Peptides against a protein of PDB entry 3T7K. Designs and how they scored, part 114

Target 1, 248 residues: chain A of PDB entry 3T7K
Amino acid sequence: KAEKILARFNELPNYDLKAVCTGCFHDGFNEVDIEILNQLGIKIFDNIKETDKLNCIFAPKILRTEKFLKSLSFEPLKFALKPEFIIDLLKQIHSKKDKLSQININLFDYEINGINESIISKTKLPTKVFERANIRCINLVNDIPGGVDTIGSVLKAHGIEKINVLRSKKCTFEDIIPNDVSKQENGGIFKYVLIVTKASQVKKFTKLINDRDKNETILIVEWNWCVESIFHLNVDFTSKKNVLYQKK

## One batch from the design tools (peptide; made by RFdiffusion4, then SolubleMPNN)

Design b2_p19_3_s2 (from b2_p19_3, 7 letters changed)
Fold by OpenDDE base, seed 1:
Structure b2_p19_3_s2 (fold): chain B 248 residues (1-248), chain A 19 residues (1-19)
Amino acid sequence: as target 1 above (248 residues)
Amino acid sequence: GKDYRDKSKELQKEEEVLV
């Protein structure tokens, strides 16, 4: 069926998209449309797998979904597109009125607002955002909204190697892991990095660490600190936004 | 077939959890 529909076009574009969708197309596509998209070089996946070499995300806007956040870790993210791309494309293809010899849909017309070339360019870097920031091991409180699995998965996608989950009510100093990074000369490396949800946790962890390891550097942040870092694909250590405690 | 126009309206239904 798809072949018959596409036969009216003299030339078919190859968009070369391997995409996931977030905040759109929850019901998926019908079989014919999937086949059409596939013939146009558009493959839509349900889940993110590294092996699929995903390069695209469809979303109506920047979203704080697991998929969206992880899409910024694609190598590279080539396109972040509004769902209207697919909608308009399929509309054009199914249109009987326009004897269009060619599909005239430009990907660049459908870019998600806020995902600019600067962000896209950073996805071509050989390192991940937290890797560049010398954050490899973090402590994460177990009561984080969204759950440690989802949050942890996002963080890992962005270069955090080890996530230590802290039981905030029961944890001791011995439960806190150091950020095991070699002291590079030029970067403020924090020995202890923690993501917390409450001021009480800040007080607790700062006390535990300072009592046992008085001279060490500590960074305690909210999850939003990570999100902002991901959305910018850059960690700004000069910003106090979403930083709850910092000891340099 | 659900009119793709209707799919555009579904764009507002966030089924995915925001984190």
Scores: peptide ipSAE 0.280, ipTM 0.734, DockQ to the pose 0.034; fails the geometry check
Fold by OpenDDE base, seed 2:
Structure b2_p19_3_s2 (fold): chain B 248 residues (1-248), chain A 19 residues (1-19)
Amino acid sequence: as target 1 above (248 residues)
Amino acid sequence: GKDYRDKSKELQKEEEVLV
């Protein structure tokens, strides 16, 4: 069926998109449209797998979904597109009125607002955002909204190698892991990095660390600190936004 | 064409978990 529909076009574009969708197309596509998209070099996957070499995200806007956050870790993210790209493409293809010899849809017309070339260019870097920030090992409280698995998966996608889950009520100093990064002369390395949810945890962990490992560097942040870092593909250590405690 | 856009808008209501 798709071949017959596409036969009216003299030339078919190859968009070379391997994509996931978030905040759109929850019901998927019908079989004919999937086949059409496949013939145009557009493959849509249900989930993110490294083996699929995903290069595209479809979303109506910047979203705080696992898929969207992870899409910024693609190597590279080539396109972040609004769902209207697919909609308009399929409309043009199914249109009987237009004696169109060619599909005329430009990907650049469908960019997600706020995902610009600067962001896309950073996804081509050989390192991940937290790797560049010298954050390798973090401590994550177990009561984090969204769950430690989801949050941890996003963080790992962005270069955090080890996530230590802290039982906030029962943890001791011995449960806190150091951020094991080689001392680079020019980068602010924090020995202890923690993501927490409430002020009481800040008080607890600062006390535990300062009592047992005096004068060490500590960074305690909210999850939003990580989100902002991901959305910008840059960690701004000069910003106090979403930083709950910092000791240099 | 309208059906996909309308479906896409309706489908925006099934909110993936925001983290």
Scores: peptide ipSAE 0.280, ipTM 0.730, DockQ to the pose 0.036; fails the geometry check
Fold by OpenDDE base, seed 3:
Structure b2_p19_3_s2 (fold): chain B 248 residues (1-248), chain A 19 residues (1-19)
Amino acid sequence: as target 1 above (248 residues)
Amino acid sequence: GKDYRDKSKELQKEEEVLV
């Protein structure tokens, strides 16, 4: 069926997209449309797997979904596109009226607002955002909205190797893991990095660390600090936004 | 032809969990 539909076109583009969708196409696509998309070099996956070498995300806008946040860790993310790309493409293909000899849809016309070439270019870097920031091991409170699994998965996608989940009410100093990174000359290394949800946790953890390991560097942030870092694919240590406690 | 635009608008209601 797809072949018959596409036979109307003299040349078919190859978009070379391996994509996931977020905030759109929840019902998926029918079999014919999937086949059409496949013939155009567009493969849509249900879930993110590293083995699939995903290079594209479809979303109506920047979203704080697991898929969207992880898409910024693709190697590289080639395109972040609005779902209208697929809609217009399929509409053009299914249109019987236009003796269109060619499919004329440009990917660049469908870019998600806020995901620009600067962001895309950073996904070509050999390192992940938190790796570049010398954040390898973090402490995460167990009461984080969204859950430690989802948050942890996103953080891992962006270069955090070890996530230590802290039971905020019961944890002791011994439960807090250091950020074990080799001292590189360039860039402040924080020995303790923590993602917390409450001011009370800041007080608790700062006390625990300062009482037991004096003069060490501490970074305590909100989840939003991580999100902003991901959206920019850069950690700005000069910003106080979403930083709850910092000791250099 | 099912207007995918209408589907997209309807589908925006089932927002994936924001974190």
Scores: peptide ipSAE 0.281, ipTM 0.732, DockQ to the pose 0.034; fails the geometry check
Fold by OpenDDE base, seed 5:
Structure b2_p19_3_s2 (fold): chain B 248 residues (1-248), chain A 19 residues (1-19)
Amino acid sequence: as target 1 above (248 residues)
Amino acid sequence: GKDYRDKSKELQKEEEVLV
């Protein structure tokens, strides 16, 4: 069926998109439309897998979804597009009135607001954002909104190798893991990195660490610190925004 | 013709979890 529909066009574009959707197309696509999209070099995946070499995300805007946050870890993210790209494309293809010999849709007209070339360019870097920041091992409190699995999955996508989940009420100093990064000359390595939700946790963990390892560096942040770092694909250690405690 | 625009608006209802 798709071939018959597309046969009226003399030339077909190849968009070369391997994409996931977030905040749009929850019901998916019908079989014919999937076939059409495939012939145009657009493949839509249900889930993010590294093996699929995803390079695109469809979303109406910047969202704080697992898929959107992970899309910024694609290697590279080539395009972040509004769902209207697919909608307009399929509308044009299914239109019987237009004796169109060519599909005239430019994907650059459908970029998500706020995902600029500066962000896209950073996805071409050989390292992940937290890797560049020398954050390899983190401690995450178990009461984090969104759940440790989702949050942990996002953090891992962005270069955190080890996530230690802390039972905030029961944990001791021995439960806290160090950020095991070899001292690179260019500074800024925190021995203990923690993501917490409450001021009481800051007090607890700072006391535990300072009582047992008094001279070590500590970074305690909110989840929003991670989100901002992901959205910028850069960790700004000069900013105090979303930093709850810092000891250099 | 399936009005894909109307579907796009309706599709905003399944709230993917914002984290």
Scores: peptide ipSAE 0.280, ipTM 0.731, DockQ to the pose 0.033

Design b2_p19_3_s3 (from b2_p19_3, 6 letters changed)
Fold by OpenDDE base, seed 3:
Order: C-alpha cells, then structure tokens, then sequence
Structure b2_p19_3_s3 (fold): chain B 248 residues (1-248), chain A 19 residues (1-19)
C-alpha cells in the first residue's frame, strides 16, 4: 500500500532518522504510515536502546520526561523535532490534490523551541555531561519523585556510573558512597554527591559526613540541578540554583 | 489517515510521567 502511495513521487528524501517520541503519538501510527516513514528513512522506536543508535526525538516542546532527558545523551542527537514534521509529511504524502513531484518539507522548520545548535553540538562531545563534571558515583534518596529507577536511568545515560540509593530514614554514614574519581588537576571534585528532596535530609547527611569525614568536599543538590545540567549539557558549578549544600 | 491535531498532541503529553 505504501509503495502505491509513494509511486507518484519521482524522488523520495532519505531523512535518516532513528527516533523516539515523547508527549506525542502515544497511540502510534497505522501500518501504512509506518511503512511510508520507513521508506523515507524515518524509523520510530517505542523505547530507548543504545543498540538502536537513536539520533532524533519528537516532542511538542522541551519536556521533563525520561525519553526527552535521555535523548540529550544520544551520540549525537541530530534533530529534536516537533511532531508537526510527521503530521505535515504524512498529510502531504496522502494529499491527492497536489501534483507534487517532490516532498517539500524541511526538517529545520520543525525544531523544538529551546533546543538550539549549541545544545545539539554538545551531544557530539566524546564525554557525557556528568562525566565532564567529574561526577561518577552519586547518592540518591529513595523517596525521590519519579522513582529511583527512572531518575537513575536518566543519570546513567548522562555519564553517572554508580547510583547508590539511600533509605533516608534508616541510612548511616557507612551507607553513603564516595564519588570515586581520579584527581584531575583542573576540576573541583566533590567526594560526596547527593540528590535529596528535603531540608531534613540535607541536615542529616551533612551531619553524618562531617562527623565522620570532616575535611571532605560535599555537594548536595535537588533533582532540578541535574535537570538543568542536562538541558544545558553543562554543569555550572558557579550557580547556586538548586544547590542545597556545598562544601569545597 | 490518523489526523493528529495539535490538541491531541498536547493531551497526550500529560499522560507521560514528568520527572
């Protein structure tokens, strides 16, 4: 069926997109439309797998979904596009009225607002955002909104190797893991990095660490600190935004 | 053709978990 629909075009573009969708197309596409998209070099996947070498995200805007946050870890993210690209493309293809010899849709007209070339260019870097920030091992409280699995999966996609889940009410100093990174000369390494949700947790963990390891560096942040770092693909250690406690 | 409207796209965005 798709071949018959596409036969009216003399040339077909190859968009070379391997994409996931977030905040759009939850019901998926019909079989004919999937076949059409495949013929145009557009492959849509249900889930993010590293083996699929995903390079595109479809979303109406910047979203705080697992898929969107992880898409910024693609190697590289080539395109972040509005769903209107697919809608307009399929509409043009299914249109019987236009004597269209060619599909006339430019990907660049459908960029997600706020995902600029500067962000896209950073996805070509050989390192992940938290790797560049010398954050390898973190402590995450178990009562984090969104769940430790989702949050942990996003953090791992962005270069955090080890996530230690802390049972906030029951944890002791021995449950807190250090950020075990080799001392690089040019970067402030925090020995203890923690993501917390409450001021009481800040007080607890600060006390536990300072009582047992008084001279060590500590970074305690909100989840929003991580989100902002991901959206910018840069950790700004000069900003106090979403930092709850910092000891250098 | 599944006519996805802008409104339908916005409604679908609310179903995914925001973290």
Amino acid sequence: as target 1 above (248 residues)
Amino acid sequence: SKDYTKEELELQSEEEVLV
Scores: peptide ipSAE 0.224, ipTM 0.746, DockQ to the pose 0.038
Fold by OpenDDE base, seed 5:
Order: C-alpha cells, then structure tokens, then sequence
Structure b2_p19_3_s3 (fold): chain B 248 residues (1-248), chain A 19 residues (1-19)
C-alpha cells in the first residue's frame, strides 16, 4: 500500500533517521505510515537500545523524560525534531491534490527549541558527559523521585559505570562506594559522589565520610545537578547550583 | 489516514513520567 502511495513521487528523500519519540505519538503509527516512513529512511523505535544506533529524538519541546535525557547520549544525536515533521510529511504524502514530484520538507525547520548545534556537536565526542567529568561510580539514595531504576538508567547512558543504591535510613560508611577513577593530571576527582534528596542525608553522609575518611574529596548533589549537566552535555564544577556539599 | 493534531500532541506530552 505504501508503494502505491509513494509511486506518484519521482524522487524520495532518504532522511536516515533512527528515532524514538517522547511526549508525542503515544498511540504509535498505523502500518501504512510506518511503511511510508521506512521508505523515506525514517525508522521509529519504541525503546532505546544501544544496538539500534539511534540518532534522532522526536519531542514537542525539551522534556525531563527518560527517553529525552537518554537521547542526549546518542552517538551522535544528529537531530532533535518536533513531531510536526512527521505530521507534515505524512500530510504531504497522503494529499491527493498536489501532483508533487518531490517531497519538500526540510529537517532544519523542525528543530526542538533549545537544542542547538553546540549541544548536538557534543554528542560527537568520544566520551560521555560524566566520563569527561571523572565520575564513574556514584551513590544514589533509594528515595529519589522517579525511582532508582529510571534515574540509574539515565546516569549509565551518560557514562556512569556503577550506581550504588543507599538505603538512607540504614546505611553506614561501609555502604558508601568510592568513585574509582585513576588520577588524570588536570581533572578534579571526587572520591565520594552522592545524589541525595534531603538536607538530613547531606548531614548524615558528610558525617559518616568525614569521621572515617577525613581527608577525602566529597561531592553531594541533587538530581537537578545531573539533569543540568546532561542538558548542557557538560559538568560545570564552578557552579554551586544544585550542589549541596563539596569538599576538595 | 491517522489524523495527528497539535492538540493531541500537547496532551500526550503529560503522559510520560518526568524525572
């Protein structure tokens, strides 16, 4: 059926998109539209898998969804597009009136507001954002909003290798893992990195660490510190925003 | 053809969990 619909076009674009959707197309696409999109080099996946070599995200705007945050870890993210791209494309293709010899839809007209070329360019780097920041192992409190699985999955996508979940009420110093990173000459390394939700946790963990390992470096942040780092694809250690405790 | 409206897209944006 898709072939018959597309047969009226003399030339078809190949967009070369491997995409996921977030905040749009929850009901998916019909079979014919999927076939049409496939013929145009647009493949839409339900879930993010590294093996699929995803390079595109569809979203109406910047969102704090798992899919959106993970899309910034694509290698590279080539396009972050509004869903109107697909809508307008399918409308043109299904239009009976226009003897269109060509599909005239430009990807650049559908960029998500706030995802600029500077962000896109950073997805071409050989390292992930937290890897560049020398953060490999973190401690995450178990009462984090969004859940440890979702948050942990996002963090892993961005280069965190090990996530230790802390039972905030019962944890001891022995439950806290160090950030095991070899000293690189020019990079600040924190031995203990923790994501917490409450000021009481800051007091608890700072006491536990300082009582047992007094001379070590500590970074305690809110989840928003990670989100801001992901959205910028850069960790700014000069910023105090969302930093709850820092010891160098 | 499935009709996709802008309004439907805006409504769908609230269904996914924000973290």
Amino acid sequence: as target 1 above (248 residues)
Amino acid sequence: SKDYTKEELELQSEEEVLV
Scores: peptide ipSAE 0.225, ipTM 0.746, DockQ to the pose 0.036
Fold by OpenDDE base, seed 1:
Structure b2_p19_3_s3 (fold): chain B 248 residues (1-248), chain A 19 residues (1-19)
Amino acid sequence: as target 1 above (248 residues)
Amino acid sequence: SKDYTKEELELQSEEEVLV
């Protein structure tokens, strides 16, 4: 069916998109439309897998979904597009009126607001955002909204190697792992990095660490600190936003 | 073709878990 529909076009673009969708197309596409998209070099995946070499995300806007946050870890993210791209494309293809010899849809007209070339360019870097920030091992409280699995998965996609889940009520100093980045001589490494949800946890962990490992560097942040870092593909250690405790 | 309106697309964003 798709071939017959596309036969009216003399030339077909190859968009070379390997994409996931978030905040759009939850019901998916009909079989014909999927086939059309595939013939145009647009392959949509249900889930993010590294093996698929995804390079595109469809979303109506910047979203705090697992998929969106992970898309910023693509190598590279080539395109972050509004779903209107697909909608307009399919509309043009299914249009009976326009004897269009060619599909005239430009990807750049459908960019997601706030995902600019500066962000895209950073996805071409050989390192992930937290790797660049010398954060490899973190402590994550078990009561984090969204769950440790989702949050952990996002963090891992962005270069966190080890996530230690802390039982906030029961944990001791011995349960807290150091951020072992010992080989990088470049200053500003925090020995202990923690993501917490409550002020009581800040008090607890700061006490535990300072009592047992005095004079060490500590960074305690909210999840929003990570989110902002991901959305900018940069960690700003000068910002106090979403930082609950910092000891240099 | 599934005609999605902008409004429908925005509403769909609420179906996924925001973290």
Scores: peptide ipSAE 0.223, ipTM 0.752, DockQ to the pose 0.039
Fold by OpenDDE base, seed 4:
Structure b2_p19_3_s3 (fold): chain B 248 residues (1-248), chain A 19 residues (1-19)
Amino acid sequence: as target 1 above (248 residues)
Amino acid sequence: SKDYTKEELELQSEEEVLV
């Protein structure tokens, strides 16, 4: 069926998109539309797998979904597009107006607001955002909204190698892992990095660390610190936003 | 053709959690 629909076009674009959707197309596509999209080089996947070499995200806007956050770890993320791209594309294809010899849709007209070329360009870097920030091992409290698995999965996608889940009520100093990064000359390495949800946890962990490992560097942040770092594909250590405790 | 415009308004499906 799709072939018959597309036969009216003399030339078909190959968009070369391997995409996931978030905040859109929850009901999926009909079989004909999937086939049409596939013939145009647009393959939509239900889930993110590294083996699929995903390069595109469809979303109406910047979202704090697992898929969206992980899409910024694609190598590279070529396009972050509004769902209107697919909608308009399919509308043009299904249009019986005889005079359309070509599909005239420019991907660049459908960019998600706030995902600019500066962000896209950073996805071409050989390193992940937290790797560049010298954050490889983190401590994550077990009561984090969204769950440790989801949050942990996002963090791993962005270059955190080890996630230690802390049972906030029962944890001791021995349960806290150091950020095992070789001392780079430029001094910006925190020995202990923690993501916490409450001020009481800040008090607890700062005490535990300072009592047992005096004079070590500590970074305690909210999850929002990670989110902002991901959205910008850059860690700004000069910002105090979402930083709950910092000891250099 | 399937109208996909309604799906654009549904920012949160039961399956997609904001974290």
Scores: peptide ipSAE 0.223, ipTM 0.745, DockQ to the pose 0.038

Design b2_p19_3_s4 (from b2_p19_3 with N6K P7K I11L)
Fold by OpenDDE base, seed 1:
Structure b2_p19_3_s4 (fold): chain B 248 residues (1-248), chain A 19 residues (1-19)
Amino acid sequence: as target 1 above (248 residues)
Amino acid sequence: DKDYTKKEEELQKEEEVLV
């Protein structure tokens, strides 16, 4: 059926998009539209898998969804597009009024606001954002909003190798893992990195660490610190925003 | 036309879990 619809066009673009959607198209597409999109080189996946080599995200705006945050870890993210791209494309294709010999839709007209070339360029880097920041092992409190699995999955997508889940009420110093990174000559490495939700946890963990491992470097942040780092694809260690405790 | 107009309206209503 799609072939018959597309037969009116002399040339079909190949967009070469392997995409996921977030905050849009939850109901998906009909079979004909999926087939049309596939013939145009647009493949939409339900979930993020590394094997699919995803290069595109559809979203109405920057969102704090698991999919959106993970899309910034694509290698590379080629396009972050508004859903209107697909809508306008399908409208043009299904239009009987437009005697169009060609599909005239430019991807660049549909860029998500705030995902600029500076962000896209960083997705071409050989390293992930937290890897570049020398954060490989973190401690995560078990009571974080969104859950440890979702948050952990996002963090792993961005280069954190090991996530230690802390039972905030019951944990001891022995439960806290060090950030096992080799000291690079020019980078401030924090021996202990923790993501926490409450001021009481800051007090607890700072005491536990300082009492048992004196003079070590500690970074305690909110989840929002990670989110901001992801959205910028850069860790700013000069910023105090969302930093709850820092000992250099 | 009607189906895509509906999709445009749905884009404003679709909520996904924010983290």
Scores: peptide ipSAE 0.253, ipTM 0.717, DockQ to the pose 0.042
Fold by OpenDDE base, seed 2:
Structure b2_p19_3_s4 (fold): chain B 248 residues (1-248), chain A 19 residues (1-19)
Amino acid sequence: as target 1 above (248 residues)
Amino acid sequence: DKDYTKKEEELQKEEEVLV
């Protein structure tokens, strides 16, 4: 069926998109539209798998979804597009009124606001955002909203290798893992990195660490610190935003 | 057409968990 619909076009674009959707297309696509999209080089996946070599996300705006946050870890993210791209494309293809010999839809007209070339360019870097920040091992409190699995999965996608889940009420100093990164010359490696949810946890962990491992470097942040770092694909250590405790 | 209107309405639904 798709071939017959597309036969009216002299040339078909190949968009070469391997995409996931977030905040749009929850009901998916009908079989004909899937076939049409496939013939145009657009493949939509239900979930993010590294093996699929995803390069695109569809979303109406910047979202704090697992998919959106992980899309910024694609290698590279080529396009972050509004769902209107697919809608307009399918509308044009199904239109009987237009004697269109060609599909005239430009991907660049559908960019998600706030995902610019500066962000896209950073996804071409050989390193992940937290890798560049020398954050390899983190401690994550078990009571984090969104759950340790989802949050941990996002953090891993962005270069954190080890996530240690802390039982906030029961943990001791021995349960806290160091950020095992060799001292690179360019300064600012934190021995202990923690993501916490409450001021009481800051007080607890700062005490535990300072009492047992005096003078070590500590970074305690909110989840929002990680989110902002992901959205910018850069860790700004000069910013105090979402930093709860810092000892250099 | 009805199908595209439905897709446009889906754009307003934040059904995915925000973290």
Scores: peptide ipSAE 0.251, ipTM 0.715, DockQ to the pose 0.034
Fold by OpenDDE base, seed 4:
Parts: structure tokens; sequence; C-alpha cells
Structure b2_p19_3_s4 (fold): chain B 248 residues (1-248), chain A 19 residues (1-19)
């Protein structure tokens, strides 16, 4: 069926998209449309796997979904596109009216608002955002909204190697892991990095660390600090936004 | 026409968990 539909075009574009969708196409695509998209070099995957070499995200806008946040870790993210790209493409292909010799859809017309070339260019960097920030090992409180598995998976996609889950009520100093990064001279390396949800946790962890390791550097942030860092593909250590405690 | 209008309406259904 797809071949018969596409046979009316003299040339077919190869978009070379390996994509996931978030906040759109929940019901998926019919078999004919999937085959059409595949013939145009558009492959849509249900889940993110590193082996698939994903390079595209479809979303209506910037979203705080696991898929969207992880898409910014693609190597590279070539395109962040609105679902209207697929809709308009399929509309043109199924249109009976015009002897369209060519499919005239420009990917750049469908860019997600707020995902600019500056963000896309950073996905070509050889390092991940938290790796560049010298954040390798973090402590994550177990009561984080979204769950430690989802949050942890996003953080790992962005270069955090070790996630230590803290049981906030029962946690002792011995449960807190150091951010084991070799002291590079030029970067603010924090020995203890923690993602917390409550001011009471800040008080608890600052006390535990300062009582046992008084002279060490501490960074305590909200999850929103990580989200903002991901959306910008840059950690701004000069910003106090979403930073709950910092000791240099 | 009708099948693609449904896809536009589906764009508003945030079924995925926001984190």
Amino acid sequence: as target 1 above (248 residues)
Amino acid sequence: DKDYTKKEEELQKEEEVLV
C-alpha cells in the first residue's frame, strides 16, 4: 500500500530521522503511515535505547518528560520537531489533488520553540552536561517526585555515572557518597552533590556533612536545577536559581 | 481529514509523566 501511495512522487526525500515522540502520537501510527515514514527515512521508536542512535524528538513544545529530557543527550540531537511535521508530511502524501512531483516539507519550519541551534550544537560536544560540570556522583533523596528510577535514568543519560539514593529519614553521613572527580584546577568541584525536595533535608544533610567533614564543598539543589541545566545543556554555577545550599 | 484532526487533539493529552 505505501509503495503505491509513494509511486506518484518522482523523488522521495530521505530525512534520516530516528525519533521518539513525547506529548504527541500516543495512539501511534497505522501500518501504512509507518511504512510511508520508513520509506522517507523517518523511523519512530517507542522507547529510547542507545543502540538505536536516536537523533530526533517529536514534541509540541518543550516538555519535562523523561523522553524529552533524554533527547537532549542524543549524540547529536539533529532535530527537535513539532508533530505538525509528520502531520503535514502525511497530509501531502495522502493528498489526491496535486501532481506533486516532490515532497516540499522543510524540517526547519517545524522546530520546537526554544530549542535553538545553540542547544543543538551543544549535543555535538564529546561530553555530557554534568560530565562537563564535574558532577559524576550524586545523592538523590528517595521522595523525589517522578521517582528515583526515572530521575536517575535522565541524570545518567546526561553523564552522571553514580546515583546514590538517600533514605531521607534514616540517612546518616556514611550513606552520603562523595562526588569522586579528580581535582581539575579550573572547575568548581563539589565533593558532595545532593538533589533534595525539602528545606528540612537541606538542614539535615548540611549538618551531617559539616559535622563530619567541615571543610568540604557542598552543592544542594532542587531537581529544577538539573532540568534547567539540561534544557540549556550548560551548568551555570554563578546562578543561585534552584540552589538550596552551596559551600565552596 | 478526520483522522489527522484526531492527532491534533491528541497533542493536548499529556499522558506522559512530567518530572
Scores: peptide ipSAE 0.253, ipTM 0.713, DockQ to the pose 0.034
Fold by OpenDDE base, seed 3:
Structure b2_p19_3_s4 (fold): chain B 248 residues (1-248), chain A 19 residues (1-19)
Amino acid sequence: as target 1 above (248 residues)
Amino acid sequence: DKDYTKKEEELQKEEEVLV
């Protein structure tokens, strides 16, 4: 059926998109539209898998969803597009009125606001954002909104290898893992990195660490610190935004 | 026409969990 619909076009674009959707297309696509999109080189996946070599995200705007945050870890993310791209494309294809010999839709007209070429270019880097920041092992409180699995999955996608979940009420110093990174010459490595939700946790963990390991470097941040780092694909250690405690 | 209106309405539904 899709072939018959597309047969009216002399040339078909190949968009070469392997995409996930977030905040749009919850009901998916009908079989004909999926086939049409596939013939145009657009493949939409339900979930993120590394094996699929995803290069695109569809979203109405920048979202704090697991999918959106993980899309910034794609290698590379080629396009972050508004769902209107698919809508307009399918509208043109199904239109009987348009004696269009060609599909004329430019991907660049559908870019998500705030995802610029600078962000896209950083997804071509050989390293992940937290890897570049020398953050390999983190401590995460178990009462984090969104859950440790989702948050942990996002952090892992962005280069954190080890996530230690801390039971805030019962945690001792021995439960806190160091950020085991080789001393690189060119940057302040924090021995202890923690993501916390409450000021009481900051006080607790700061005390535990300073009482047992007095001279070590500590970074305690909110989840928003990680989100901002992901959205910029850069860790700004000069910023105090979302930093709850820092000891250099 | 009706199917595209439905897709436009779906764009307004923030059904996914924000973290």
Scores: peptide ipSAE 0.251, ipTM 0.711, DockQ to the pose 0.034

